# Peptides against a protein of PDB entry 5GWM, part 15

Target 1, 52 residues: chain A of PDB entry 5GWM
Amino acid sequence: DSAISKEDEERYQKLVTENEQLQRLITQKEEKIRVLRQRLVERGDAKGTELN

## One batch from the design tools (peptide; made by RFdiffusion4, then SolubleMPNN)

Design b1_p12_8_s3 (from b1_p12_8 with A1V L5N E7K)
Fold by OpenDDE base, seed 1:
Structure b1_p12_8_s3 (fold): chain B 52 residues (1-52), chain A 12 residues (1-12)
Amino acid sequence: as target 1 above (52 residues)
Amino acid sequence: VEEENEKLKEKL
């Protein structure tokens, strides 16, 4: 029976943990980009309203 | 999972 070695299982669990960490980092960066874009819009609108 | 992790690293 080809039981997965303990070493292969430990390697797989490390990769799964890394995947979850990378997904969290991507989500955090995407949210930061969203907030920065929104602040740029709000600052553009504030300058546009002062010129009117 | 390893190939997915490489793809995610390239996106960062």
Scores: peptide ipSAE 0.561, ipTM 0.912, DockQ to the pose 0.684
Fold by OpenDDE base, seed 4:
Structure b1_p12_8_s3 (fold): chain B 52 residues (1-52), chain A 12 residues (1-12)
Amino acid sequence: as target 1 above (52 residues)
Amino acid sequence: VEEENEKLKEKL
């Protein structure tokens, strides 16, 4: 029986935890980029309205 | 999972 060693299970659990952390960090950065792009659009529109 | 984690690190 190829019983997974305790060390292999602990290594796998660390990799899964790291994966979840990386996914959260990427989502947070993507949301920050979205908000910054939206603010640039709003500032561009504000400059267009001041010329009228 | 390890290969996926390396791909995610490259996006950061």
Scores: peptide ipSAE 0.565, ipTM 0.913, DockQ to the pose 0.683
Fold by OpenDDE base, seed 2:
Structure b1_p12_8_s3 (fold): chain B 52 residues (1-52), chain A 12 residues (1-12)
Amino acid sequence: as target 1 above (52 residues)
Amino acid sequence: VEEENEKLKEKL
């Protein structure tokens, strides 16, 4: 039986951990972008209401 | 997983 070496398993687990970290970072950046866009809309609406 | 990680790094 071709058992996976301990080194290959450790390499795979590092890649999986990196994947999870990258996904979390992307989600955090996407949420930050969403919040910033929402604040721009709210500021635009505030200026629109002052002009009326 | 390695190819996916490279694609995720390019998105950052």
Scores: peptide ipSAE 0.565, ipTM 0.913, DockQ to the pose 0.659
Fold by OpenDDE base, seed 3:
Order: structure tokens, then sequence, then C-alpha cells
Structure b1_p12_8_s3 (fold): chain B 52 residues (1-52), chain A 12 residues (1-12)
């Protein structure tokens, strides 16, 4: 059983932290896309109600 | 980064 070096553990923890940061960023972008899509629908509905 | 992460996980 090759004990993980302290340097390999520190690199792993950096990659875990970076992955968590990237996952938070992905979620923020997905939520922003959702909000933008919803605003496009609401603006489409507002134009549709003004044309009827 | 992903390939290095998998290599580090295999060492755990």
Amino acid sequence: as target 1 above (52 residues)
Amino acid sequence: VEEENEKLKEKL
C-alpha cells in the first residue's frame, strides 16, 4: 500500500476545492440561463397580450 | 485536470 505523499494529498485537496468552485459556477450559470429564459417568456407573453 | 484528478484518486 503506497502511502500517499503529503504533496499528492495537497494536490488532491486543491483539485477537490477547484472542482467544488467550478460546480458552484456551473450552477450559477444554469440558474442565470433559467432566469433569462423565463424573462424571454414573460416578454413574449407581454407582447402577445398587447397584440390581442 | 480531470485525468490528473483520476490518477490522484487511484492513489487513495
Scores: peptide ipSAE 0.046, ipTM 0.621, DockQ to the pose 0.085

Design b1_p12_8_s4 (from b1_p12_8 with A1V E7Q E10K)
Fold by OpenDDE base, seed 4:
Structure b1_p12_8_s4 (fold): chain B 52 residues (1-52), chain A 12 residues (1-12)
Amino acid sequence: as target 1 above (52 residues)
Amino acid sequence: VEEELEQLKKKL
């Protein structure tokens, strides 16, 4: 019976937890990029309306 | 070992 060693299980659980943390960080960065793009559009439109 | 790690990945 090739029971996974407690050390291999602990290493796997660390990788799972790290992957979940990295996925949360990716989602936070994607949302920040979305907000920055929206603010860039709003500032572009404001400059277009001052020239008329 | 590899098959048990694959079964654990399938439960996430």
Scores: peptide ipSAE 0.043, ipTM 0.606, DockQ to the pose 0.054
Fold by OpenDDE base, seed 3:
Structure b1_p12_8_s4 (fold): chain B 52 residues (1-52), chain A 12 residues (1-12)
Amino acid sequence: as target 1 above (52 residues)
Amino acid sequence: VEEELEQLKKKL
């Protein structure tokens, strides 16, 4: 029985927790990028309407 | 111990 060492279990749990935190941070950054892109489009459209 | 690790793997 390759009983995973308690130390290897604790290392794995730390990596899982870190991965979940990084995934949340990625989602927050992606939403911020989406909002910034939308504001750039709205400003581009406003300039396009002022040039017509 | 092994069952707890397998449950953690299923949440990823």
Scores: peptide ipSAE 0.048, ipTM 0.626, DockQ to the pose 0.057
Fold by OpenDDE base, seed 5:
Structure b1_p12_8_s4 (fold): chain B 52 residues (1-52), chain A 12 residues (1-12)
Amino acid sequence: as target 1 above (52 residues)
Amino acid sequence: VEEELEQLKKKL
């Protein structure tokens, strides 16, 4: 009976929680990147219309 | 214990 030690269970649960927090942070950064890219396109289009 | 850890693995 290789019962996972209580210490190994607590370590695993910490890693799961950290992974979920990192995934939320990735999603937040991806949304920020999307918004920044959109603003760059809108500013590029505004400068392209002034040069013409 | 093992079943709870396996259910947590299925959510990752």
Scores: peptide ipSAE 0.048, ipTM 0.630, DockQ to the pose 0.060
Fold by OpenDDE base, seed 1:
Structure b1_p12_8_s4 (fold): chain B 52 residues (1-52), chain A 12 residues (1-12)
Amino acid sequence: as target 1 above (52 residues)
Amino acid sequence: VEEELEQLKKKL
């Protein structure tokens, strides 16, 4: 019986938790990038309207 | 124990 050791279960649970934390961090960085890109577009549009 | 690991795999 290849019973998964308690240590292997604890290692697996740590990797799952770390992956969930990294995914949340990626999503937060992607949202920050989206907001910064939107502010750059709005500044470009403001310059386009001041030149017309 | 094995059922808990299988439930954790289904969340990934």
Scores: peptide ipSAE 0.050, ipTM 0.632, DockQ to the pose 0.060

## One batch from the design tools (peptide; made by RFdiffusion4, then SolubleMPNN)

Design b2_p13_1_s2 (from b2_p13_1, 6 letters changed)
Fold by OpenDDE base, seed 4:
Structure b2_p13_1_s2 (fold): chain B 52 residues (1-52), chain A 13 residues (1-13)
Amino acid sequence: as target 1 above (52 residues)
Amino acid sequence: LLQKLDELEERYK
């Protein structure tokens, strides 16, 4: 049974950590997009009420 | 790696 080397385990753990950091960045960007979309809607609604 | 992530956040925030 070929056991995984210590070096291979350390490389795997680095990739897991990197993936978690990238997922956090993606979540932050998604939240920013959500906020910008909401502000666009609010400004559109304000103009709509001014026109009506 | 963390430093590169911070640099990406500053460029694209």
Scores: peptide ipSAE 0.040, ipTM 0.614, DockQ to the pose 0.067
Fold by OpenDDE base, seed 2:
Structure b2_p13_1_s2 (fold): chain B 52 residues (1-52), chain A 13 residues (1-13)
Amino acid sequence: as target 1 above (52 residues)
Amino acid sequence: LLQKLDELEERYK
């Protein structure tokens, strides 16, 4: 019955925190990509409307 | 991973 050491728990918590921070950054970049794609669609639709 | 996110930030800034 080996309990995890305090040092191992602290290392684990640092990795969990870093993973959560990286996930937030990924979500922010995904949202930015979504906004840019939407702007491209809007510009494409505007150009299509001008061609009509 | 972080470096790739920084590159995305610069490209789509």
Scores: peptide ipSAE 0.041, ipTM 0.649, DockQ to the pose 0.137
Fold by OpenDDE base, seed 1:
Structure b2_p13_1_s2 (fold): chain B 52 residues (1-52), chain A 13 residues (1-13)
Amino acid sequence: as target 1 above (52 residues)
Amino acid sequence: LLQKLDELEERYK
């Protein structure tokens, strides 16, 4: 019976938790990039309005 | 991977 050891299960669970945390961080950075792109568009539109 | 996310945070802060 090749039951996974308790230590192996704990190591696996740590990796799962870390992966979930990293995925949340990736999503946060993607949202920040979206916000920055939106600010660049808004600033571009403001400059375009001043030039016209 | 985590270090690259920290670098990204610093650049886009």
Scores: peptide ipSAE 0.042, ipTM 0.650, DockQ to the pose 0.136
Fold by OpenDDE base, seed 5:
Structure b2_p13_1_s2 (fold): chain B 52 residues (1-52), chain A 13 residues (1-13)
Amino acid sequence: as target 1 above (52 residues)
Amino acid sequence: LLQKLDELEERYK
């Protein structure tokens, strides 16, 4: 069994941690997109009520 | 991936 070197294990753990951080950032951007879409709907509805 | 997230940040400020 080719035991992975300690250095390779440390590199892998850094990549795992980075991947988890990137997943959190993706979730934050998805939430921001949701909020912006909601604000566009609210502004559209406000303009629609003013135009009606 | 980071570059795309930064681009999303600039577009959705």
Scores: peptide ipSAE 0.041, ipTM 0.648, DockQ to the pose 0.136

Design b2_p13_1_s3 (from b2_p13_1, 7 letters changed)
Fold by OpenDDE base, seed 3:
Structure b2_p13_1_s3 (fold): chain B 52 residues (1-52), chain A 13 residues (1-13)
Amino acid sequence: as target 1 above (52 residues)
Amino acid sequence: LLQKLDELRQRYE
């Protein structure tokens, strides 16, 4: 069977690179969500303490 | 990484 063409290898490498970029973006957004949730909790706690 | 693509091709060719 024929070996992978250079064009197929380049196409695959682009997909791998894109997938890695998307994975990094997912991780970044997950961290941002974590921070926002933490800030929401802190604001809730601050409001609770201010009401007391 | 590229080995996986080669393995896929080998299964269908």
Scores: peptide ipSAE 0.055, ipTM 0.606, DockQ to the pose 0.014
Fold by OpenDDE base, seed 5:
Structure b2_p13_1_s3 (fold): chain B 52 residues (1-52), chain A 13 residues (1-13)
Amino acid sequence: as target 1 above (52 residues)
Amino acid sequence: LLQKLDELRQRYE
Protein backbone atom coordinates (compact mmCIF):
# COMPACT_ATOMS: atom_id res chain seq x y z
CA ASP B 1 0.00 0.00 0.00
CA SER B 2 1.67 3.17 -1.20
CA ALA B 3 0.07 6.59 -0.88
CA ILE B 4 -0.85 8.34 -4.11
CA SER B 5 1.87 10.84 -4.99
CA LYS B 6 0.97 14.53 -5.11
CA GLU B 7 1.89 14.56 -8.80
CA ASP B 8 -0.48 11.68 -9.59
CA GLU B 9 -3.30 13.34 -7.65
CA GLU B 10 -2.73 16.60 -9.54
CA ARG B 11 -2.80 14.71 -12.86
CA TYR B 12 -6.02 13.01 -11.83
CA GLN B 13 -7.66 16.31 -10.85
CA LYS B 14 -6.67 17.81 -14.22
CA LEU B 15 -8.38 14.90 -15.98
CA VAL B 16 -11.49 15.35 -13.83
CA THR B 17 -11.60 19.06 -14.68
CA GLU B 18 -11.05 18.38 -18.39
CA ASN B 19 -13.80 15.76 -18.37
CA GLU B 20 -16.21 18.24 -16.77
CA GLN B 21 -15.31 20.88 -19.37
CA LEU B 22 -15.79 18.42 -22.23
CA GLN B 23 -19.14 17.33 -20.83
CA ARG B 24 -20.29 20.98 -20.70
CA LEU B 25 -19.16 21.46 -24.30
CA ILE B 26 -21.05 18.33 -25.41
CA THR B 27 -24.20 19.59 -23.68
CA GLN B 28 -23.86 23.00 -25.34
CA LYS B 29 -23.43 21.43 -28.78
CA GLU B 30 -26.39 19.11 -28.26
CA GLU B 31 -28.56 22.09 -27.33
CA LYS B 32 -27.33 24.02 -30.38
CA ILE B 33 -28.17 21.05 -32.61
CA ARG B 34 -31.65 20.89 -31.07
CA VAL B 35 -32.24 24.61 -31.69
CA LEU B 36 -30.97 24.40 -35.28
CA ARG B 37 -33.21 21.42 -36.02
CA GLN B 38 -36.18 23.29 -34.60
CA ARG B 39 -35.40 26.33 -36.77
CA LEU B 40 -35.16 24.11 -39.85
CA VAL B 41 -38.59 22.67 -39.07
CA GLU B 42 -40.03 26.17 -38.58
CA ARG B 43 -38.50 27.37 -41.86
CA GLY B 44 -39.79 24.30 -43.64
CA ASP B 45 -43.26 24.96 -42.30
CA ALA B 46 -43.04 28.61 -43.37
CA LYS B 47 -41.99 27.60 -46.89
CA GLY B 48 -44.77 25.07 -47.01
CA THR B 49 -47.35 27.67 -46.05
CA GLU B 50 -46.00 30.07 -48.67
CA LEU B 51 -46.19 27.40 -51.36
CA ASN B 52 -49.73 26.52 -50.41
CA LEU A 1 -10.50 9.23 -16.54
CA LEU A 2 -11.60 5.78 -15.34
CA GLN A 3 -8.24 4.31 -16.36
CA LYS A 4 -6.41 6.87 -14.23
CA LEU A 5 -8.67 6.13 -11.28
CA ASP A 6 -7.96 2.41 -11.66
CA GLU A 7 -4.21 3.07 -11.83
CA LEU A 8 -4.41 5.06 -8.61
CA ARG A 9 -6.47 2.33 -6.89
CA GLN A 10 -3.94 -0.35 -7.86
CA ARG A 11 -1.45 1.31 -5.50
CA TYR A 12 -3.61 0.21 -2.58
CA GLU A 13 -3.68 -3.45 -3.65
Scores: peptide ipSAE 0.057, ipTM 0.617, DockQ to the pose 0.015
Fold by OpenDDE base, seed 1:
Structure b2_p13_1_s3 (fold): chain B 52 residues (1-52), chain A 13 residues (1-13)
Amino acid sequence: as target 1 above (52 residues)
Amino acid sequence: LLQKLDELRQRYE
């Protein structure tokens, strides 16, 4: 088995970091969607029931 | 991280 190159490790680390950043952004957006849906419900907006 | 690359390599090679 060949050793993992430094370049392969650097590429992997970039992907890991990017995935962690993207996961944080997804979580933040999901929370924002939840808050917005709740606000629509509180306002009595009919669209609140149709939001995915 | 190196360990995880090794695990991936072992699974697909």
Scores: peptide ipSAE 0.053, ipTM 0.607, DockQ to the pose 0.017
Fold by OpenDDE base, seed 4:
Structure b2_p13_1_s3 (fold): chain B 52 residues (1-52), chain A 13 residues (1-13)
Amino acid sequence: as target 1 above (52 residues)
Amino acid sequence: LLQKLDELRQRYE
């Protein structure tokens, strides 16, 4: 079995870092959606109630 | 992290 090349290692590390960044962004967007839905409920917005 | 790649490779070779 050949060891991974330095170039392959660097490419893999970039992909891992990008994946982690994207996951953080997804989490931030999901939290923002949650907060917006909660605000609609608090305002008695029927549309907000349906989204929950 | 790189260890996980190596472990994955070893399992499927």
Scores: peptide ipSAE 0.046, ipTM 0.588, DockQ to the pose 0.016

Design b2_p13_1_s4 (from b2_p13_1, 4 letters changed)
Fold by OpenDDE base, seed 1:
Structure b2_p13_1_s4 (fold): chain B 52 residues (1-52), chain A 13 residues (1-13)
Amino acid sequence: as target 1 above (52 residues)
Amino acid sequence: KLEELEKLEKRYE
């Protein structure tokens, strides 16, 4: 029975935790982008329609 | 658009 080593389990758990943290950061950045787009529209900055 | 969002992010921390 090839049990997963303790070291392999610890490496896996680090990757899971990092992935969860990165997913939270992505969601936070997506929400920030939404808010910034809304503020750009509300300000009527004509630059928001033409600039990349 | 991304450049304008980055400029806006710097103003609205």
Scores: peptide ipSAE 0.032, ipTM 0.629, DockQ to the pose 0.240; fails the geometry check
Fold by OpenDDE base, seed 3:
Structure b2_p13_1_s4 (fold): chain B 52 residues (1-52), chain A 13 residues (1-13)
Amino acid sequence: as target 1 above (52 residues)
Amino acid sequence: KLEELEKLEKRYE
């Protein structure tokens, strides 16, 4: 009686795939923010070296 | 969390 329908399995697989895609997107955005923060630090250090 | 990351990303671009 409790066998998942083919339609429910297809819905579940779509949700799993979407969740994996969202996790990849979060990781990509976190890495981009890390790189942008690093560039901000490097530009701050470069301005400090130009003032010396 | 994703919307907050997008707001933060747009601020530093």
Scores: peptide ipSAE 0.035, ipTM 0.614, DockQ to the pose 0.332
Fold by OpenDDE base, seed 2:
Structure b2_p13_1_s4 (fold): chain B 52 residues (1-52), chain A 13 residues (1-13)
Amino acid sequence: as target 1 above (52 residues)
Amino acid sequence: KLEELEKLEKRYE
């Protein structure tokens, strides 16, 4: 049975770990963008309520 | 996708 080499397993685990880290970073940036968009909406709504 | 998110973030900061 051709087991993968230890070096190939270590390379795979590094890629898995990096992918998980990148996915966390994507989620953090998506949340930051959501918050910034929400603040932009609130500033627009505040101007709309001040004009009425 | 990450680069696109960074470009988008910079437009809202």
Scores: peptide ipSAE 0.035, ipTM 0.614, DockQ to the pose 0.365
Fold by OpenDDE base, seed 5:
Structure b2_p13_1_s4 (fold): chain B 52 residues (1-52), chain A 13 residues (1-13)
Amino acid sequence: as target 1 above (52 residues)
Amino acid sequence: KLEELEKLEKRYE
């Protein structure tokens, strides 16, 4: 039973927290992209429909 | 289209 050191546990918890923060940021960006796509459709501007 | 969405994202920050 090799108990992990307190330092290794603290490093792991930092990585878990960072991963959760990055996942929230990804979700926020995906929602922003969804909203921007919806606004492009609503505007109906020929220039907006040509955006790639 | 994704590149243009990234440009729009920067304008709506």
Scores: peptide ipSAE 0.032, ipTM 0.622, DockQ to the pose 0.237; fails the geometry check

Design b2_p13_2_s1 (from b2_p13_2, 7 letters changed)
Fold by OpenDDE base, seed 5:
Structure b2_p13_2_s1 (fold): chain B 52 residues (1-52), chain A 13 residues (1-13)
Amino acid sequence: as target 1 above (52 residues)
Amino acid sequence: KKLEELEKLRELD
């Protein structure tokens, strides 16, 4: 196996870091979607109870 | 294997 160059290591580390940042952003957006869906359900229930 | 070497270097950090 040929040893990796320092430039290849630095490129790989940058891609790993970017990938981890994007994964964190995806998780944050998924959690925000979950919270918004829950609030829509709670508001639907509140409107149903106020109309009776 | 070049990819396997890159992955091993990441685990050392």
Scores: peptide ipSAE 0.050, ipTM 0.643, DockQ to the pose 0.017
Fold by OpenDDE base, seed 1:
Structure b2_p13_2_s1 (fold): chain B 52 residues (1-52), chain A 13 residues (1-13)
Amino acid sequence: as target 1 above (52 residues)
Amino acid sequence: KKLEELEKLRELD
């Protein structure tokens, strides 16, 4: 087994760090989408109640 | 194997 080069280790650690940052961003965007969908439902229900 | 060695390095940090 050829030992992993220091350059390959540094590349891997950069990809791990970037992946973790992207995963945090995805979670934040998914939560924002959930909140926006909830607000759209609440506005739809308010309009439906005014029409009845 | 190269991947197993990279995974071991990640666990040491």
Scores: peptide ipSAE 0.047, ipTM 0.634, DockQ to the pose 0.017
Fold by OpenDDE base, seed 2:
Structure b2_p13_2_s1 (fold): chain B 52 residues (1-52), chain A 13 residues (1-13)
Amino acid sequence: as target 1 above (52 residues)
Amino acid sequence: KKLEELEKLRELD
């Protein structure tokens, strides 16, 4: 394999960091969805719960 | 492969 250029390594590291940030955002959104679904169940809004 | 080499380089840090 040809040696990886410094520019390719820096690009890869940026993509890794961005991926980690996006994964944290996904987890936060999934938790928010969970909490909202739970609140709809507690209110008896069964139709709203099925739509989410 | 280029991707596998990038992954290995990251693991050495």
Scores: peptide ipSAE 0.048, ipTM 0.637, DockQ to the pose 0.019
Fold by OpenDDE base, seed 4:
Structure b2_p13_2_s1 (fold): chain B 52 residues (1-52), chain A 13 residues (1-13)
Amino acid sequence: as target 1 above (52 residues)
Amino acid sequence: KKLEELEKLRELD
């Protein structure tokens, strides 16, 4: 294979870092959705639970 | 492969 350019390495590292940040954000939002769904179930809010 | 080389560079940081 051809040697990796410094610019290609820097682009790859930025994409890796961005993907890790986005994955953390997804996990946080998924947990928040789970907690909100559970609270709607506990409240007996059937319409709120049916929309999920 | 170029991708495998980039992944190895990530592990060195």
Scores: peptide ipSAE 0.050, ipTM 0.641, DockQ to the pose 0.019

Design b2_p13_2_s2 (from b2_p13_2, 6 letters changed)
Fold by OpenDDE base, seed 3:
Parts: structure tokens; sequence; C-alpha cells
Structure b2_p13_2_s2 (fold): chain B 52 residues (1-52), chain A 13 residues (1-13)
């Protein structure tokens, strides 16, 4: 069990933090896509109600 | 083991 250097642990923690940030960004973009799709449906429904 | 986890994360990036 070679003890990792403090520098290697700091590099690891940086990569973990970056991956967590990227995962949060993916989730935010997926939610934005969901909201945009919902707004398109609502606008389609609004046009349908204007036609009624 | 921790160094192997580092290499796996670096390859994923």
Amino acid sequence: as target 1 above (52 residues)
Amino acid sequence: KRLQELDELEQRA
C-alpha cells in the first residue's frame, strides 16, 4: 500500500470536485430542457385555446 | 488503490 503523496490526494480531490460540478451542470441542463419542452407544450395548448 | 482511482478518473476526463 504505497501512501499517496499530499499532491496526489489534492489532484484527486480536484478531479472529484470537477466531476461533481460537471454532474450538477448536466442536471441543470436536463432540467432546462424539460422546462423548455413544457413551455413549448403550453404555447401549443395556448394556440389551441386561442383557436377555440 | 487510491492511485489507480486517480488514473481511472483522469482517463474519464
Scores: peptide ipSAE 0.051, ipTM 0.631, DockQ to the pose 0.022
Fold by OpenDDE base, seed 4:
Structure b2_p13_2_s2 (fold): chain B 52 residues (1-52), chain A 13 residues (1-13)
Amino acid sequence: as target 1 above (52 residues)
Amino acid sequence: KRLQELDELEQRA
């Protein structure tokens, strides 16, 4: 039976960890965008009306 | 690309 090397497993795990970190960052930025859009609406700001 | 799009949206907001 063929198995992956330790070095290949370590490379794979680094990519998995990086993807998890990037997903957390995406979630944080999406929440920040939501909050900023809400604040612009509450202020009646012209930029708020342009945001979709 | 998705992260870049979010950064652009954040800068505009």
Scores: peptide ipSAE 0.035, ipTM 0.629, DockQ to the pose 0.477
Fold by OpenDDE base, seed 1:
Structure b2_p13_2_s2 (fold): chain B 52 residues (1-52), chain A 13 residues (1-13)
Amino acid sequence: as target 1 above (52 residues)
Amino acid sequence: KRLQELDELEQRA
């Protein structure tokens, strides 16, 4: 356990926290992309129904 | 023991 310094532990903890924050941001962006794709499909379907 | 705690944190991230 003495092989891991307090400074090394603090560096690792920062990387873990940053990774968790980035993963939350990725999830939020992926959900936004899903919603936008769905809206594009709905608009395409509406145009198709108007043309028929 | 501290090394195991760091590995567990990595697996949870």
Scores: peptide ipSAE 0.048, ipTM 0.620, DockQ to the pose 0.020
Fold by OpenDDE base, seed 5:
Structure b2_p13_2_s2 (fold): chain B 52 residues (1-52), chain A 13 residues (1-13)
Amino acid sequence: as target 1 above (52 residues)
Amino acid sequence: KRLQELDELEQRA
């Protein structure tokens, strides 16, 4: 039948959990980038706004 | 320069 097997459900749940962990990691890195940029601004490193 | 400054700040953060 169209019912998902237990093994397929377990694989799906692993992928969901991994995706959630990776999303949390991305958010942490984005927040860190924000903080670092703010610290550059606070230090008056106006030239640090350019990519290099 | 910006990327280097961010890397240096990351090590201090």
Scores: peptide ipSAE 0.027, ipTM 0.600, DockQ to the pose 0.187; fails the geometry check

Design b2_p13_2_s3 (from b2_p13_2, 6 letters changed)
Fold by OpenDDE base, seed 1:
Structure b2_p13_2_s3 (fold): chain B 52 residues (1-52), chain A 13 residues (1-13)
Amino acid sequence: as target 1 above (52 residues)
Amino acid sequence: QKLEELEKLEELD
């Protein structure tokens, strides 16, 4: 019964916290990409209406 | 250290 050491549990919790922070950063970058893509579509539609 | 480097990259974007 090798119970996980307190030091190994603290290392695991640091990795969990780092993973959650990286996931939040990915979500923020994905939202920024979504907004930029939407602005490109809106500008494309505006140019399409001027050509018509 | 690595976390502070990621936070600095977030302010530049």
Scores: peptide ipSAE 0.029, ipTM 0.586, DockQ to the pose 0.067
Fold by OpenDDE base, seed 4:
Structure b2_p13_2_s3 (fold): chain B 52 residues (1-52), chain A 13 residues (1-13)
Amino acid sequence: as target 1 above (52 residues)
Amino acid sequence: QKLEELEKLEELD
């Protein structure tokens, strides 16, 4: 039984925590992209309504 | 270096 060393477990936990932080950042960027796309559509629709 | 890259990513927010 290769008991994972305490040092290997501490390294793994740091990588898990870093991964969770990066996943939160990805979610924030995805939400920002969503908002920017919505604003582009709203501005496109506003230009379309000015042309009608 | 890695911290400065994270700060640049925050400026993109």
Scores: peptide ipSAE 0.028, ipTM 0.564, DockQ to the pose 0.077
Fold by OpenDDE base, seed 5:
Formats: sequence, C-alpha cells, structure tokens
Structure b2_p13_2_s3 (fold): chain B 52 residues (1-52), chain A 13 residues (1-13)
Amino acid sequence: as target 1 above (52 residues)
Amino acid sequence: QKLEELEKLEELD
C-alpha cells in the first residue's frame, strides 16, 4: 500500500503550516499597502483643500 | 505638519 511515511506526512504538515504563516504575512502587508494608499489619497485631498 | 507626518509613518513601520 502506497501509504505515505510518517516522515512524509510530517514534512507535508510543516509545508502547510509554513504556507498558512506566509499567507497571514501577505494579508498583513496587503492591509498595510491599503492603509498607505488611503493616507496618500487623504493627503492629496488635504493639499487640494489647502490650495483652495 | 511635517513632524506629525513623520510620527504617523513610524507608527506604520
């Protein structure tokens, strides 16, 4: 029976866990980018309001 | 204004 070894299962679970951690980090960076873009827009609008 | 802008950038890092 081509059952994966315990060592192969442990390697797979490590990769799954690492992938989940990296995905959380990506989500955090995407949110940071969103906030930075919003602040740039708000600063653009503030400069537009100060120029009026 | 510029100093408050720098403080708001440090909070994001």
Scores: peptide ipSAE 0.021, ipTM 0.516, DockQ to the pose 0.078
Fold by OpenDDE base, seed 2:
Formats: C-alpha cells, structure tokens, sequence
Structure b2_p13_2_s3 (fold): chain B 52 residues (1-52), chain A 13 residues (1-13)
C-alpha cells in the first residue's frame, strides 16, 4: 500500500492550514472593501442632497 | 517572497 509518506502528510496539512488562513484574510479584505465602497456611496449621496 | 506578500497585505489595513 503506497500510503503517502509522513513528510508528505505534514506538507499537506501545512498547505491546508495556510489556505484557511489566506481565505480568512481574503474575507477580511473583501469586507473592508465593502465598507469603504459603502462610505463612498454615502458621501456621494450626501453631496447630492446638499445640492438640493 | 511569501512573508513579503503577507506584509503587503498587512499594509492594506
């Protein structure tokens, strides 16, 4: 039975953990982008209402 | 290389 080596399993687990960390970071950046876009919209709308 | 990429992502905070 060609089971993967212990070293290959340890490498795989490191990549899984890292991928999960990077995915959390991506989600945090996407949320930050969402908030920044919302603030830009609100500032645009505020300028439109001040001109009326 | 990878540590520099993480550092660049931290600068976006």
Amino acid sequence: as target 1 above (52 residues)
Amino acid sequence: QKLEELEKLEELD
Scores: peptide ipSAE 0.031, ipTM 0.580, DockQ to the pose 0.084; fails the geometry check

Design b2_p13_2_s4 (from b2_p13_2, 7 letters changed)
Fold by OpenDDE base, seed 4:
Structure b2_p13_2_s4 (fold): chain B 52 residues (1-52), chain A 13 residues (1-13)
Amino acid sequence: as target 1 above (52 residues)
Amino acid sequence: QQLQKLEELEQRA
């Protein structure tokens, strides 16, 4: 089997880096959602729709 | 084989 070309390695590393960036963004959004939900509960606005 | 190449790429990540 031929060794992985430099081009194929670079393509894969770009996808890995992009996935890591997207995962960081997901984590940030999830934390923001958590904080907002907590604030709604603290206000007694708990009659809001449960986000499933 | 493509599977071996993918495994090698995953190990470099």
Scores: peptide ipSAE 0.053, ipTM 0.644, DockQ to the pose 0.019
Fold by OpenDDE base, seed 3:
Structure b2_p13_2_s4 (fold): chain B 52 residues (1-52), chain A 13 residues (1-13)
Amino acid sequence: as target 1 above (52 residues)
Amino acid sequence: QQLQKLEELEQRA
């Protein structure tokens, strides 16, 4: 393989870092969705318990 | 190969 310039390596590392940041954000949003779904279930369970 | 990976990441951005 041809050697890449330092500038190309820096661009690569920026894109890698950005990708990692975006992946962390996706994971955080997915976890938030999970937590919200769980809270909806818990509220449903609480209402069911109050009705019983 | 690093250059090809750069191009692949640029296409995702």
Scores: peptide ipSAE 0.061, ipTM 0.658, DockQ to the pose 0.024
Fold by OpenDDE base, seed 1:
Structure b2_p13_2_s4 (fold): chain B 52 residues (1-52), chain A 13 residues (1-13)
Amino acid sequence: as target 1 above (52 residues)
Amino acid sequence: QQLQKLEELEQRA
């Protein structure tokens, strides 16, 4: 039961903040991919719609 | 709450 240092808490908070920022960015990119895929479907671009 | 979350991570490591 070692006491958590202030420095360890600050390191943790930085990682949490970075993780939240990255998760927001991932969500934004996933939404952009969804919109682009929808546009390919609307255009009837079968090759584009088959991309994983 | 933040301290408790850090303790949970230490227990998993």
Scores: peptide ipSAE 0.063, ipTM 0.656, DockQ to the pose 0.020
Fold by OpenDDE base, seed 5:
Structure b2_p13_2_s4 (fold): chain B 52 residues (1-52), chain A 13 residues (1-13)
Amino acid sequence: as target 1 above (52 residues)
Amino acid sequence: QQLQKLEELEQRA
């Protein structure tokens, strides 16, 4: 039975690590989008309350 | 990508 080569295992581990890093970056961007949307709502509500 | 890479490694083994 052919074992996975060390080089193939290293290539796999690099992809695993990269995917984990990308997932963390996605989560950070999603949180930033959430915060920005909330700030826009708060600013819109403040302007709406001042105008109304 | 990870699953595909694992499947490729298993096919080469």
Scores: peptide ipSAE 0.070, ipTM 0.674, DockQ to the pose 0.017; fails the geometry check

